# Ledger of designs, part 95: peptides against a protein of PDB entry 7RZF

Target 1, 358 residues: chain A of PDB entry 7RZF
Amino acid sequence: PFQEEHLKQLYKIVPIKDIRNLYVTFPIPDLQKYYKSNPGHYLGHLIGHEGPGSLLSELKSKGWVNTLVGGQKEGARGFMFFIINVDLTEEGLLHVEDIILHMFQYIQKLRAEGPQEWVFQECKDLNAVAFRFKDKERPRGYTSKIAGILHYYPLEEVLTAEYLLEEFRPDLIEMVLDKLRPENVRVAIVSKSFEGKTDRTEEWYGTQYKQEAIPDEVIKKWQNADLNGKFKLPTKNEFIPTNFEILPLEKEATPYPALIKDTAMSKLWFKQDDKFFLPKACLNFEFFSPFAYVDPLHCNMAYLYLELLKDSLNEYAYAAELAGLSYDLQNTIYGMYLSVKGYNDKQPILLKKIIEKM
Target 2, 358 residues: chain A of PDB entry 7RZF as posed
Amino acid sequence: PFQEEHLKQLYKIVPIKDIRNLYVTFPIPDLQKYYKSNPGHYLGHLIGHEGPGSLLSELKSKGWVNTLVGGQKEGARGFMFFIINVDLTEEGLLHVEDIILHMFQYIQKLRAEGPQEWVFQELKDLNAVAFRFKDKERPRGYTSKIAGILHYYPLEEVLTAEYLLEEFRPDLIEMVLDKLRPENVRVAIVSKSFEGKTDRTEEWYGTQYKQEAIPDEVIKKWQNADLNGKFKLPTKNEFIPTNFEILPLEKEATPYPALIKDTAMSKLWFKQDDKFFLPKANLNFEFFSPFAYVDPLHSNMAYLYLELLKDSLNEYAYAAELAGLSYDLQNTIYGMYLSVKGYNDKQPILLKKIIEKM

## One batch from the design tools (peptide; aimed at target 1 G70)

Design b2_p30_3_s3 (made by RFdiffusion4, then SolubleMPNN; from b2_p30_3, 13 letters changed)
Fold by OpenDDE base, seed 4:
Structure b2_p30_3_s3 (fold): chain B 358 residues (1-358), chain A 30 residues (1-30)
Amino acid sequence: as target 1 above (358 residues)
Amino acid sequence: MKELLELFDEIEKKAKELGFSYVEASAIYP
């Protein structure tokens, strides 16, 4: 068990590679028995969210962080870790204390809002998607992984245990949130800037580091983290597929696209997938403008329009990506190109959102 | 297919409202 002496510690680590990372780590109870509720995944989903009002959005807006990952990690027997990992900018390396303050402000927001069953349901649905379409692992790696997991799960559940969410347990979510406190923190900063400033060497890999106690004043600052009004829970992800039905190939299916609409204003080509047999669709649209490339002014206006459109759609970008949807918008010599790809079930919703912003 | 056609009609309508003269689309569907 992590004793109090191991808490409130700062590690300054010299990497081999030129990387800048911050690890904010909290020891948590062993949650293995709660794999059906997976409260750490719930919290990781929210803390690692990239949408508007997210922790990452705020830290990016300040130019301090590029990426953020949150989640639980297995520890030694009897405990786990919850880890928030960020990729630091050069500026972010100077603002680590403030970055961590924002982390605690976001965690405080999660406490204030309480556990949300709809968020759990989204995690469940996303995990179902990930499980269903998981790429086949290499045989040797797969066998070794299964053998390790068999120590923890019944054989019948080993394949699904990582993905199966069945039980909404707000009590367990709150329990984990109660462990995400400044008094329970371990901080590691990874940067070459610590070269020549270390006094210890790690036994296993020879990694150079310095260990310091986090000052009580800093801990107190984090303990007094207020509600930052910039932080909001995500909105519901409307793009998560729930229907994965694949229709049988029509007997008259041609290996080439069929023209299903041909008018003075439009052409629509349709092909049923005869190759991949996945519940995925690819939609491509080319919009022709009579004013495209007529003059530099019109070109600039078309460019600005598309940039504004992209910006207006940014609120959906992460939610679409999480749901296995993608869209692309490009200027063409004739006007505009739009593509939508991914799971077919919620593509109409994404397209409607795009159309509404146009 | 019906849903795709309806969606395309909405896109075509919007394109017309925005002053596009023509829309060409392709759909690969499961």
Scores: peptide ipSAE 0.478, ipTM 0.943, DockQ to the pose 0.719
OpenDDE base, seeds 1, 2, 3, 5: peptide ipSAE 0.473, 0.473, 0.467, 0.469; ipTM 0.942, 0.941, 0.940, 0.940

Design b2_p30_3_s4 (made by RFdiffusion4, then SolubleMPNN; from b2_p30_3, 13 letters changed)
Fold by OpenDDE base, seed 4:
Structure b2_p30_3_s4 (fold): chain B 358 residues (1-358), chain A 30 residues (1-30)
Amino acid sequence: as target 1 above (358 residues)
Amino acid sequence: MEEVLKLFDEIEEKAKKLGFSYVEASVIYP
């Protein structure tokens, strides 16, 4: 267990590589026994969210952070860590205190909203997708991994324990949130800018670092984190697949696409997947404009239109990605190209959103 | 698949409204 002397500490670490990272770490209880509810994953999903009103969205808007990851990590026996890790910009390195303030503002927003069962359900559904389509690990590595996990989980649950969410436990979510406080924080900043400014060396790898107590004034500033009106919970992800059924190949299936619509306005080609046998579809659309590349004005208008369309769809981009959907929009010499790829179940929803924004 | 086909008709209508002269689509479906 971390004693008070190990809390409210700042570590300035010199990396070998030219990287700028911030680690905001909280000691939390051992949650291994609660793997069926996985409250740390719930919080990691929200804190690490990239949609509108997210922590990352705000920090990106300020030019301070490129990426953000939140989640629980195993510690020693009897405790875990909740870690918020961000990739810092050069400017962000100067604003670490304010970045952490925003983290606590977001955490305060999560406390104010309380645990949401629908968010848990989304995590459950996303984990089900991830489990179902997990890449085959190498046999030797797989066996070693299983052997390690057997110490923590019943044999029957070892394969699913990392993914299977079964129990919504708002009490455990709140319990973890109560540990995500400034008084429990450990901050590590990784930057080459600390070279020659360190006074300690780590015993294992020889990493140079400096340890400092975080000033009480700074802790108090973080403790007084207000509700920032820019932070919002994510909207429901409409794109998460739940149906993974694959239709049998038709006996008369040709290896070539069939022309199923041929009109003066459109051609539609259809092919059943005979190769991958995954519940994934690929939709490609080419739009032909009679004014494409006629003159620079029309080209600029077509470009501007597509950029505006992309911008208007940006609110769906992260949710689609999380759900294993992707879309692409490009200008072509003939007009516009649209591609929608990924799990077929909710592709119609994404396609409809695109059409509505067109 | 039926929903995608229906949406294709909507795409065609939208494309027409936007001044596109032609739409070509390819669908690979499981």
Scores: peptide ipSAE 0.506, ipTM 0.948, DockQ to the pose 0.706
OpenDDE base, seeds 1, 2, 3, 5: peptide ipSAE 0.504, 0.499, 0.498, 0.471; ipTM 0.947, 0.946, 0.946, 0.939

Design b2_p30_4 (made by RFdiffusion4)
Pose (drawn by RFdiffusion4):
Structure b2_p30_4 (pose): chain A 358 residues (1-358), chain P 30 residues (1-30)
Amino acid sequence: as target 2 above (358 residues)
Amino acid sequence: DEESYVFDIYTEAENFDEYVEERKEELLPG
């Protein structure tokens, strides 16, 4: 649907609720026919990746961006999109050309070195382990899912869809990586600061927007010289699991969780899993404080402190959320709350680091 | 076509936090 008359264009959209965002849209051909190599998931794993020396961490270091989501959007049949969607700070709206410049800097940093064998082997191992201990399904919604992807795949791999990968073909990685060029951009800015500046309006929904077609100054400023920032490739993962042993049932087996520790400081509830036999467990905590909801100031500083803790600890723990260990730490009325769940091997390192950062 | 593109962007921007959580779940293994 994107003919070249309406390419290289930058819209400005006025919202109703106060948000600020930047969408970068590329068009690409259909890659659902390539469901074994999956080049879109490779570039999605290399673009939208938080951690040391990556695309998001440098935009956090310049104070412009809270978070960004990579990957490719799939639309209808026979055509596909690719999106880099970002949200903006107060002075992140002033430097949009520099943000997209850094996006092509990281793309060119990934074009000078191209394919990687160990990233494909690591991602295929992760999908294989995440398929081998695939948990039980709720019977409603699961049959709709496997009837929703029954049109595309043969009868044998109706289940093993986007789980098992056979081959690493760098040609298709290079092909989809070439289609990401600044001749193929469509920038869209959402900001509430364009109230009285919009000429055109939408008939269907009634929204207002613009046409600021990007002059060639910034296009030929985008693709001209792109060496690097302080970017780097992600490093070797250490949260990949190795212990897949189901521990045996002990003498005191109970059908409900029993109170084991009762002190004036803490109490526990414990149950060994009897039904599922998956090498994974969930640990949860609820810390109490009478000072958390005293007045609005003390009920306000709690969200700020807990949010800055999540800010400063996502850079460390995104590899744990990527390997299958997910944590969550949010506030409650009474006190604050913690819940770490996932594979059975790396809960102590993660929970201990959470406490000592807390 | 142009107005449909703007509608898509506007809808996704109004639910941006939910859309970001859904996209990050699609980028996770499994």

Design b2_p30_4_s1 (made by RFdiffusion4, then SolubleMPNN; from b2_p30_4, 17 letters changed)
Fold by OpenDDE base, seed 4:
Structure b2_p30_4_s1 (fold): chain B 358 residues (1-358), chain A 30 residues (1-30)
Amino acid sequence: as target 1 above (358 residues)
Amino acid sequence: MEEKFIGEIMKRSENFEEEFKEQKKKLLPG
């Protein structure tokens, strides 16, 4: 549906809000019939990954990008888009060509590694968890959403089709990757810095924009994107829950936390869930140190220690978040507070990682 | 085609945080 004249285009767009966004878009075939394989979700998961060796990790390390999203989006009849969207820093706005080069280096890494069945399995497992423990949506919004998606999915599958992956299709992943090329790119940059530098107005919203052809030299630079050794596939997510067993309610379960351990160095309170019956737990730790707030120097040292600890844990933060785990670390007037929340199955793994960094 | 593209980009840009949260919610178990 896109002619060659519509490819290799740059759009400079003036927003109403003070936002800085980059959209790197690729026309792709209509993949709706392949919803059971969802190759765009597979690629979006990898391109949008936030862990070590990810595209976002490198772009953040340079101070160019705050957030990154990748995935397939609906187009017109007979085609879709694959879109990589980033929130740009002020510095990142000056380095858009290099940001896109890094995108193509990461895509080249994905081509070199080929489709990974274990990554598909993680996507499948994460989506199954998300479906199983999906929060109750507002009935009106949910009904409207379901009514909309009934056009795309069989009635029997309409509730599950957006979540349940069934088929690993490496051929479809490779087919989409083959469309993610510089010769097939449409770039949009959204920034107020283009105010007074535009020559067109969009009729529907009055949005001011400029359209330019991307220079052939820039396209060639992106086509010659090498394998950047900083880019790696994510490691297996060790935090994905597999056990969802709910222990029976104890006969003597108290409505309040009971003191189950009392020692000279520690007290432990426990309360069983008597309300939600979810395979989730909240672990809260308060550490007391007589040195934490003895003077301004010790206070600043305790703060610095916690910031360094948080930074050292960043390698696990995204994988834990994806698996429905979270942690929080705070300074207190008595010392330090740690919280670990989410699915209980892999909480011991995350807690161990935190303790090993302490 | 260009105007539709611009309109779609603007709609997405205005809702970027929501789309990001929704995509994260699709990636994140609820």
Scores: peptide ipSAE 0.169, ipTM 0.776, DockQ to the pose 0.580
OpenDDE base, seeds 1, 2, 3, 5: peptide ipSAE 0.148, 0.143, 0.153, 0.152; ipTM 0.763, 0.760, 0.765, 0.768

Design b2_p30_4_s2 (made by RFdiffusion4, then SolubleMPNN; from b2_p30_4, 17 letters changed)
Fold by OpenDDE base, seed 4:
Structure b2_p30_4_s2 (fold): chain B 358 residues (1-358), chain A 30 residues (1-30)
Amino acid sequence: as target 1 above (358 residues)
Amino acid sequence: EEERFIGEIMERSENFEEEFEKEKKKLLPG
């Protein structure tokens, strides 16, 4: 069992590399037997979400955090950890207490909203897509991975167990959320700024660190985390593909792009996939404007326009990425380039959103 | 337990980008 004496502790750790990381760690029960429901994945999906109203969105808006990951990790025998990891900015390193306060505000929001079956279904669907289109791993890595997971899963489920969610268990989600409390926290801060300020050395790697008790006042501050109105659950991801139909290769399919539309204002080339046979497409658009590069002012205006357009599309970027869609916008000497790539099913939705912001 | 924790944190910190990408790939369809 995890010892209570290690709770409410802060570790200041000196890295070899110039990194700034924060780890907020909670001991949780061993959830391995609940792999079909995977409540830690559900919580990790929400806590690690990058969309509007997410924890990361707020922390990025303050300039404190670059990236965030949340999830369950293996621990010692009989327990696991739930860990929230963030990459800290230099400014974020000065605001660790407030960052953790925001984490607890988000966790409090999750408690207030309760477990959402639609979020579980989204996780299930995303994992099913990931499994269906998983690239062939290298045989050696694949066999070693299978051998490792055979210790945890029935032979019949070994290939699917990491991806297939089957059971919505709100009770287990609530149980894990109940462990994500300030009284159950262990914090680690990794920064070179602690060099010369440590009093202990770890025996295995010679890592220098300092352990400190988190002040009761700070614990109480986190315990009293209110609902921050900036935090919202994500909206349903409208970009998740549901149709994976592959159209048959046309008899007259050309090995090169064919010109299928030629007008005064537009040309369209098309090539059917004859190689990969995936329900994926690449849409590429080149826009021509005689004003885009006429002078430095127009060039700068075109640049600013594109930056504003990218910023306006940021609300969709993460949801699109999670659904296996991507877009790219670039300035060209003739105007603008747009690409949309990934699963073809929801590309029209993403393209429409891009056009509506233009 | 303390030393184990420090070791685990250091391993994760040194590989943070890789771990981040691995966790992100679990969320991303292939």
Scores: peptide ipSAE 0.149, ipTM 0.742, DockQ to the pose 0.578
OpenDDE base, seeds 1, 2, 3, 5: peptide ipSAE 0.103, 0.106, 0.129, 0.135; ipTM 0.717, 0.711, 0.728, 0.735

Design b2_p30_4_s3 (made by RFdiffusion4, then SolubleMPNN; from b2_p30_4, 16 letters changed)
Fold by OpenDDE base, seed 4:
Structure b2_p30_4_s3 (fold): chain B 358 residues (1-358), chain A 30 residues (1-30)
Amino acid sequence: as target 1 above (358 residues)
Amino acid sequence: EEERFIGEIMKISENFEEYFKEEREKLLPG
């Protein structure tokens, strides 16, 4: 029941706070019944991806966008919205048309590649990890959340329905992609720069805004979005844990780190977890170099080296984060500090990647 | 419908950091 008169519209909205946001929205059918396949989540995962070849990576490289999120949102009257939301830079505010063009180029790439079962499986695996290690919510919050979910899901599935993907439905993915077209778009730009340039006021919040039809030429430009060679599907996330075995506590486990290796070139301390009982580990490395701080030149070189190293590792940062891994690199007065944290299963892979870049 | 749309957008925008975090957390393991 979404009226055509509301399509191809641009809304310029004045915020109370000093924010710059772009919302590219598409009306879509109610997908609640398809929660087991969740095609909106699949698309949100790809559109909101932050790795190399992603939409966000390109928009960040141009200095136009700080953050990006994509996904489905509940609507009214038996429909939903798919929303791509970005935090705009000052420069990005001047390039909204081009930003949206890039969005449609990425969507076109998704159409060209078609639905990928491996991507669905990755989403499924990530959700399974999230479910398995969901922090124990406070009982009150948990009860309230369950009560809300009961309106949408069977009682038997209420605890799992948000996380468990069960059915790969490429037809539903394609159906949603077919709704993500310029002819079906509603754009909202939120910026204080529109102050004094609005002609309407929203009744509920008193929000000032202006509505404009998007010019046909702009719609056509977006409709003719070509394949941008900079956009690529993400690679498989190699950091997703699959082994969650917790080793038994050793009888001689010490409450403090024990020195387990002592050589001329290295010392190693180890402490087993005796509190959390999670399949997680923290690896901390301190590297000592007598040359790191000999003079200002060496200090600067050490700094630049670390910055370059961090930059070279950026390709793994998002995938590691999605998999519940993190790393940190810092300069120290003696050299360098490296930390790797998270699920222990794939930490060796991440560590290897770091070492290969050193 | 237009006003409702504006209201929804504003609700998100005024709490953008929280919204972004919530949406991102749907993608991240706990």
Scores: peptide ipSAE 0.183, ipTM 0.806, DockQ to the pose 0.616
OpenDDE base, seeds 1, 2, 3, 5: peptide ipSAE 0.157, 0.169, 0.179, 0.181; ipTM 0.794, 0.797, 0.799, 0.806

Design b2_p30_4_s4 (made by RFdiffusion4, then SolubleMPNN; from b2_p30_4, 16 letters changed)
Fold by OpenDDE base, seed 3:
Structure b2_p30_4_s4 (fold): chain B 358 residues (1-358), chain A 30 residues (1-30)
Amino acid sequence: as target 1 above (358 residues)
Amino acid sequence: LEEEFIGEIMEESENFEKEKEERLKKLLPG
């Protein structure tokens, strides 16, 4: 167990690669026995959320952070860590104290709202999707992990334990949130900017680092983290698939796209999947405008329109990605290209959202 | 414990960079 002397520490680490990472870590109890509830996954989902009102959205808006991930990690025997991994910008490296303040403001928001069963249900549903299609998408990655997991889970549950959420445990979520406090923090900053400013060398990798106590004034600043009105819980993810039915291959299935609709304003080609047998579809749209490439002004207007459209759709991008949907928008010499890919069940919802913004 | 922590952070850093690379590869049209 970490003693008080090991808490409230800052480690400045020199990487081999040109990376700028912040790791905010919290010692937590061993939660392995609670894998069916996985409170760390619930918290990681919210802390690492990328939607409107998320921690990442606010930190990106300031230009300090590129990406952020939260979750529990197995530690030495008898404890775990909750870790928030942050990819820092050059500017963000100068604002680490303020980044961590925003983390504690977000954590305080999670405490104020309390555990949400609907969020747990979304995590459960997302994990069920990931589990159902894991073996179909990446068969090779499965075998090497099983050997390590066999030490921790019953053989019958080894295949499912990483994915199957069964029990909503608000008490365990609150217990982990109570460990995510400034008095329990260990911070690591990984940056080449610390080269020549370190005083220690790690024995195993020869990693150069400096350890410093975090000043009590900084700890107090983080302890007094108020509710930030910019932080909100995510909205429900409407893109999570629930229907995984695969339609039988038609007897007259063409090996190439067949023209199924031909009108003055539209042509539609269709090809049934004969290879993957997944409940997925690829929708591709080419929009033709005689004005798109008439002159440089129209080209610039078409470019600006597409950028504004992308910006207006950004609120759905993360929720779609989590649900295994993606979209792409590109300018063409003839107009615009739109692609929607992923699970077919909720593609009409995403397509409708795109069309409503067009 | 300090050196172990540095080792854990370095391992986590390698994993985090791999995850970033995998995410980038998923976003890049193959």
Scores: peptide ipSAE 0.343, ipTM 0.836, DockQ to the pose 0.288
OpenDDE base, seeds 1, 2, 4, 5: peptide ipSAE 0.230, 0.317, 0.271, 0.279; ipTM 0.779, 0.825, 0.796, 0.805

Design b2_p30_5 (made by RFdiffusion4)
Pose (drawn by RFdiffusion4):
Structure b2_p30_5 (pose): chain A 358 residues (1-358), chain P 30 residues (1-30)
Amino acid sequence: as target 2 above (358 residues)
Amino acid sequence: SYGEDLVWNVYGIDPSELTRKLASDNIKAA
């Protein structure tokens, strides 16, 4: 649907609720026919990746961006999109050309070295382990899902869809990585600061927007010289699991969690899993404080402190959320709250780091 | 999201007919 008359364009959209965002849209051909190598997932794993020396961490270091989501958007049949969607700070709206410039800097940093064998082996191993201990399904919604993807795949791999990968073909990685060029951009800015500046309006929904077609100054500023920032490739993962042993049932087996510790400091509830036999457990905590909801100031500093703790710890723990260990730490009325769940091997390192950062 | 729905409505494309794929969907759906 994107003919070249309406390419290289930058719209400005006025919202109703106060948000600020930047959408970078590329068009690409259909890659649902390539469901074995999956080059879109490879570039999505290399673009939208938080951690040391990556695309998001440098935009955090310049104070322009809270978070960004990579990957490719799939539309209808016979055509596909690719999106880099970002949200903006107060002075992140002033430097949009520099943000997209850094996006092509990281793309060119990934074009000078191209394919990687160990990233494909690591992602295939992760999908294989995440498929081998695939948990039980709720019967409603699961049959709709496997009847939703029954149209594309044969009868043998109706289940093993986007779980098992056979081959690493760098040609398709290079092909989809070439279609990401600044002659294929479509920038869209959402900001509430364009209230009285919009000429065009939408008939269907009634929204207002513009046409600021990007002159060639910034296009030929985008693809001209792109060496690097302080970017780097992600490093070897250490949260990949190795212990897949189901520990045996002990003498005191109970059908419901029993109180084992009762002190004036803490109490526990414990139950060994009897039904599921998956090498994974969930640990949860609820810390209490009478000072958490005393007045609005003390009920306000709690969200700020807990949010800055999540800010400063996502850079560390995104590899744990990527390997299958997810944590969550949010505030409650009474006190604050913690819940770490996932594979059975790496809970102590993650929970201990959470406490000592807390 | 809300801003992403506005963008695709302006483009004249219904965003309910679109699917977004991420490299971590399978790990979070396991």

Design b2_p30_5_s1 (made by RFdiffusion4, then SolubleMPNN; from b2_p30_5, 14 letters changed)
Fold by OpenDDE base, seed 3:
Parts: structure tokens; C-alpha cells; sequence
Structure b2_p30_5_s1 (fold): chain B 358 residues (1-358), chain A 30 residues (1-30)
């Protein structure tokens, strides 16, 4: 464990690349033995959530942060770290104290709501999907990971131990949340703005940095983080697939898309997958309007319509992505293009949501 | 990435020992 002298520290780091990042880190106990419950994954899922009422949504709304990642990482000394990492805007670099305050407000919200079994179940289901299809989608990454895991898990459990959540352990979630406190924080800010303002050099790469103690008054501000009414738990993800049935190849299956519907208002082409044999589909829609590109005004209206449509769908984008669904919306010279891709089971739900916003 | 490794070294975290114990990183699978 870090000694008290290593806690409540701020590191100002000069990057080689022009990047602005904030790392808010907490030393936590070694949770390896709790792989079946993985409380750090539960917390990372919520803290890193991108939906309405999330930490990221609020920080984006203020123009301070572009991206956010939350999760646990292994430490070198038989302990772990919980890390919240954000990509900072230029404005966000000026508001680091306030960004961290919002992080503690969100953590306080998680304490107030307590552990949610339904959130654990979603994490379990998402991990089960990822596990089931991992070998089919990314064979090269699997072998290198297994070799690393063999040192920590029995051979029989190695294949499943990383992915399969089995036990809801609210006590362990609360235990980790109790470590996510200002008194345990180690902050790193990465910015070229610290060039020429550093006094230390990192031994491995020669990285220039400055280390400072975080003022007690700032720690107290974070300790007194109130509940922010803008923070809410996510809604249930309706896009998580549960049916993975692959339909048999039809005898009349064509190697190319066949026209299966031809009407005055619509044409439909279909091709069954004959190569990948995954429970995935790609739905492509082209909408034609004679008015879309008649003049610059109509072009601009079509563009604005699509941007508004995309904005109205943002509430579903992250949940769909987590569930292995994606959509794309583009303007075409004839009107609009829509694509929906991913696991076929919940595509009708996403498509319905898109159509309801059109 | 390389930039993260630098930060972790400054923080006293060995990047070579950093295993993502989170099997599903929703951001990395995107």
C-alpha cells in the first residue's frame, strides 16, 4: 500500500504529444480473488457511463471533458488502482479542481443509491456476450491474454474467470467505494502547459514532472461534496442481446443480394450471411426525396434535420454501442442513408427508436 | 498507449503489470 506521504498528491506531467489528460487515481486492495464478483468493473461501468445523468454527460455539458474512462488496474505491489481518466479541453484544464469535485459528487451519489443488482446483471450479461464472441471477432488478442491470466487463475477457470461474473457482492462494491475518497487520491494532470515548470524527471523515460501536495482546503472541499441533482443512475439497457440463434442457410440463398420486395415506394434486397455465421445483421436504408438537393436552402434543411435527428438519438447511442449495436446516419445526394449494424436480436428495438425520432 | 505508460510510471504504477481485470471494456470494444 502507498504510505500516507504518497496520498493527496498532485503530479503535473509534461507530455511528448500535445495532449491534455487528467488521471484521478485511488489505491485499492488486491481484488483478484474476487474475480467472480469484480466490484471494480461494476464501479467502472457506472463511473464511465456516457448516458443521461452520467459523470461524462455533465462534464461534457460544461465543455471541460471530451472522454472519460473509469476502471481498476493492477498495481505492482500486491494492490490495485481505481483510475478515472478524462480527456481535458483547454477550458477543462482550468477547472481540474471542479472536475474532481464532480467526480466525488458522482461517487457520493453511488454511495447514496447503494449497490444495484440490476446493474450487476447488465454487466454480467454484457461480459457474457463479449466472452461468447471474443474468439470469433479477435483471435489474436485472446492468446496473449490467456498467457497472462494463467499466472492468477486455475487452468480450468482461466477461460471464464476474466469474463463471467457469477456473484453479486454489494459488500465488496461498498468496500471499494469506501476507498474512493479524497484522502486517498493521487492526481496526475498531463499538459504541455507545464513545460519549463517541472522540477523532477522520471527515471524510465525521462518524463518531466512536478509533484505537489494537494492543499488541505481542496481535500476538504472534495470531502464535503454534496449530492448533485444532475447525477442519476443509468436506465436499463434494452439493447443487450439474449437470443444468439443463427438461422440455417436457406436452399435458395443467393451469393448476392436478391430483390425480395418491389413496390412503387420501396425496394428490398436481402442476402443471408454465408461466410461469418454470426447472430449479426446489417440493415441499410436509403431514403429518397426529390426535395433534398433542389437548392441550397433544401440542402441546409436536410443537413440540419439529420443533425437534429442524431442529437435526439444520443440518449441511445451509448447503450446501443455497449450492447454491440451501431447506427449511422448520412446525407446523400438523393436524401438520407441509415445503417443499423450488430447483433440482430435487438436491432428492431433500435430501429423503432430511430423511426420514432424521424 | 505510450502516453499512458509515462503517466503510470510517474504515479509509480508499472504499466507492464497493468492487467485490465475488466473483461469488458465498453470503450475498447467500440
Amino acid sequence: as target 1 above (358 residues)
Amino acid sequence: GYGEDLVFRVLGIDPDKLKHHTPYDPIKEA
Scores: peptide ipSAE 0.277, ipTM 0.726, DockQ to the pose 0.401
OpenDDE base, seeds 1, 2, 4, 5: peptide ipSAE 0.263, 0.252, 0.277, 0.257; ipTM 0.721, 0.713, 0.721, 0.719; seed 1 fails the geometry check

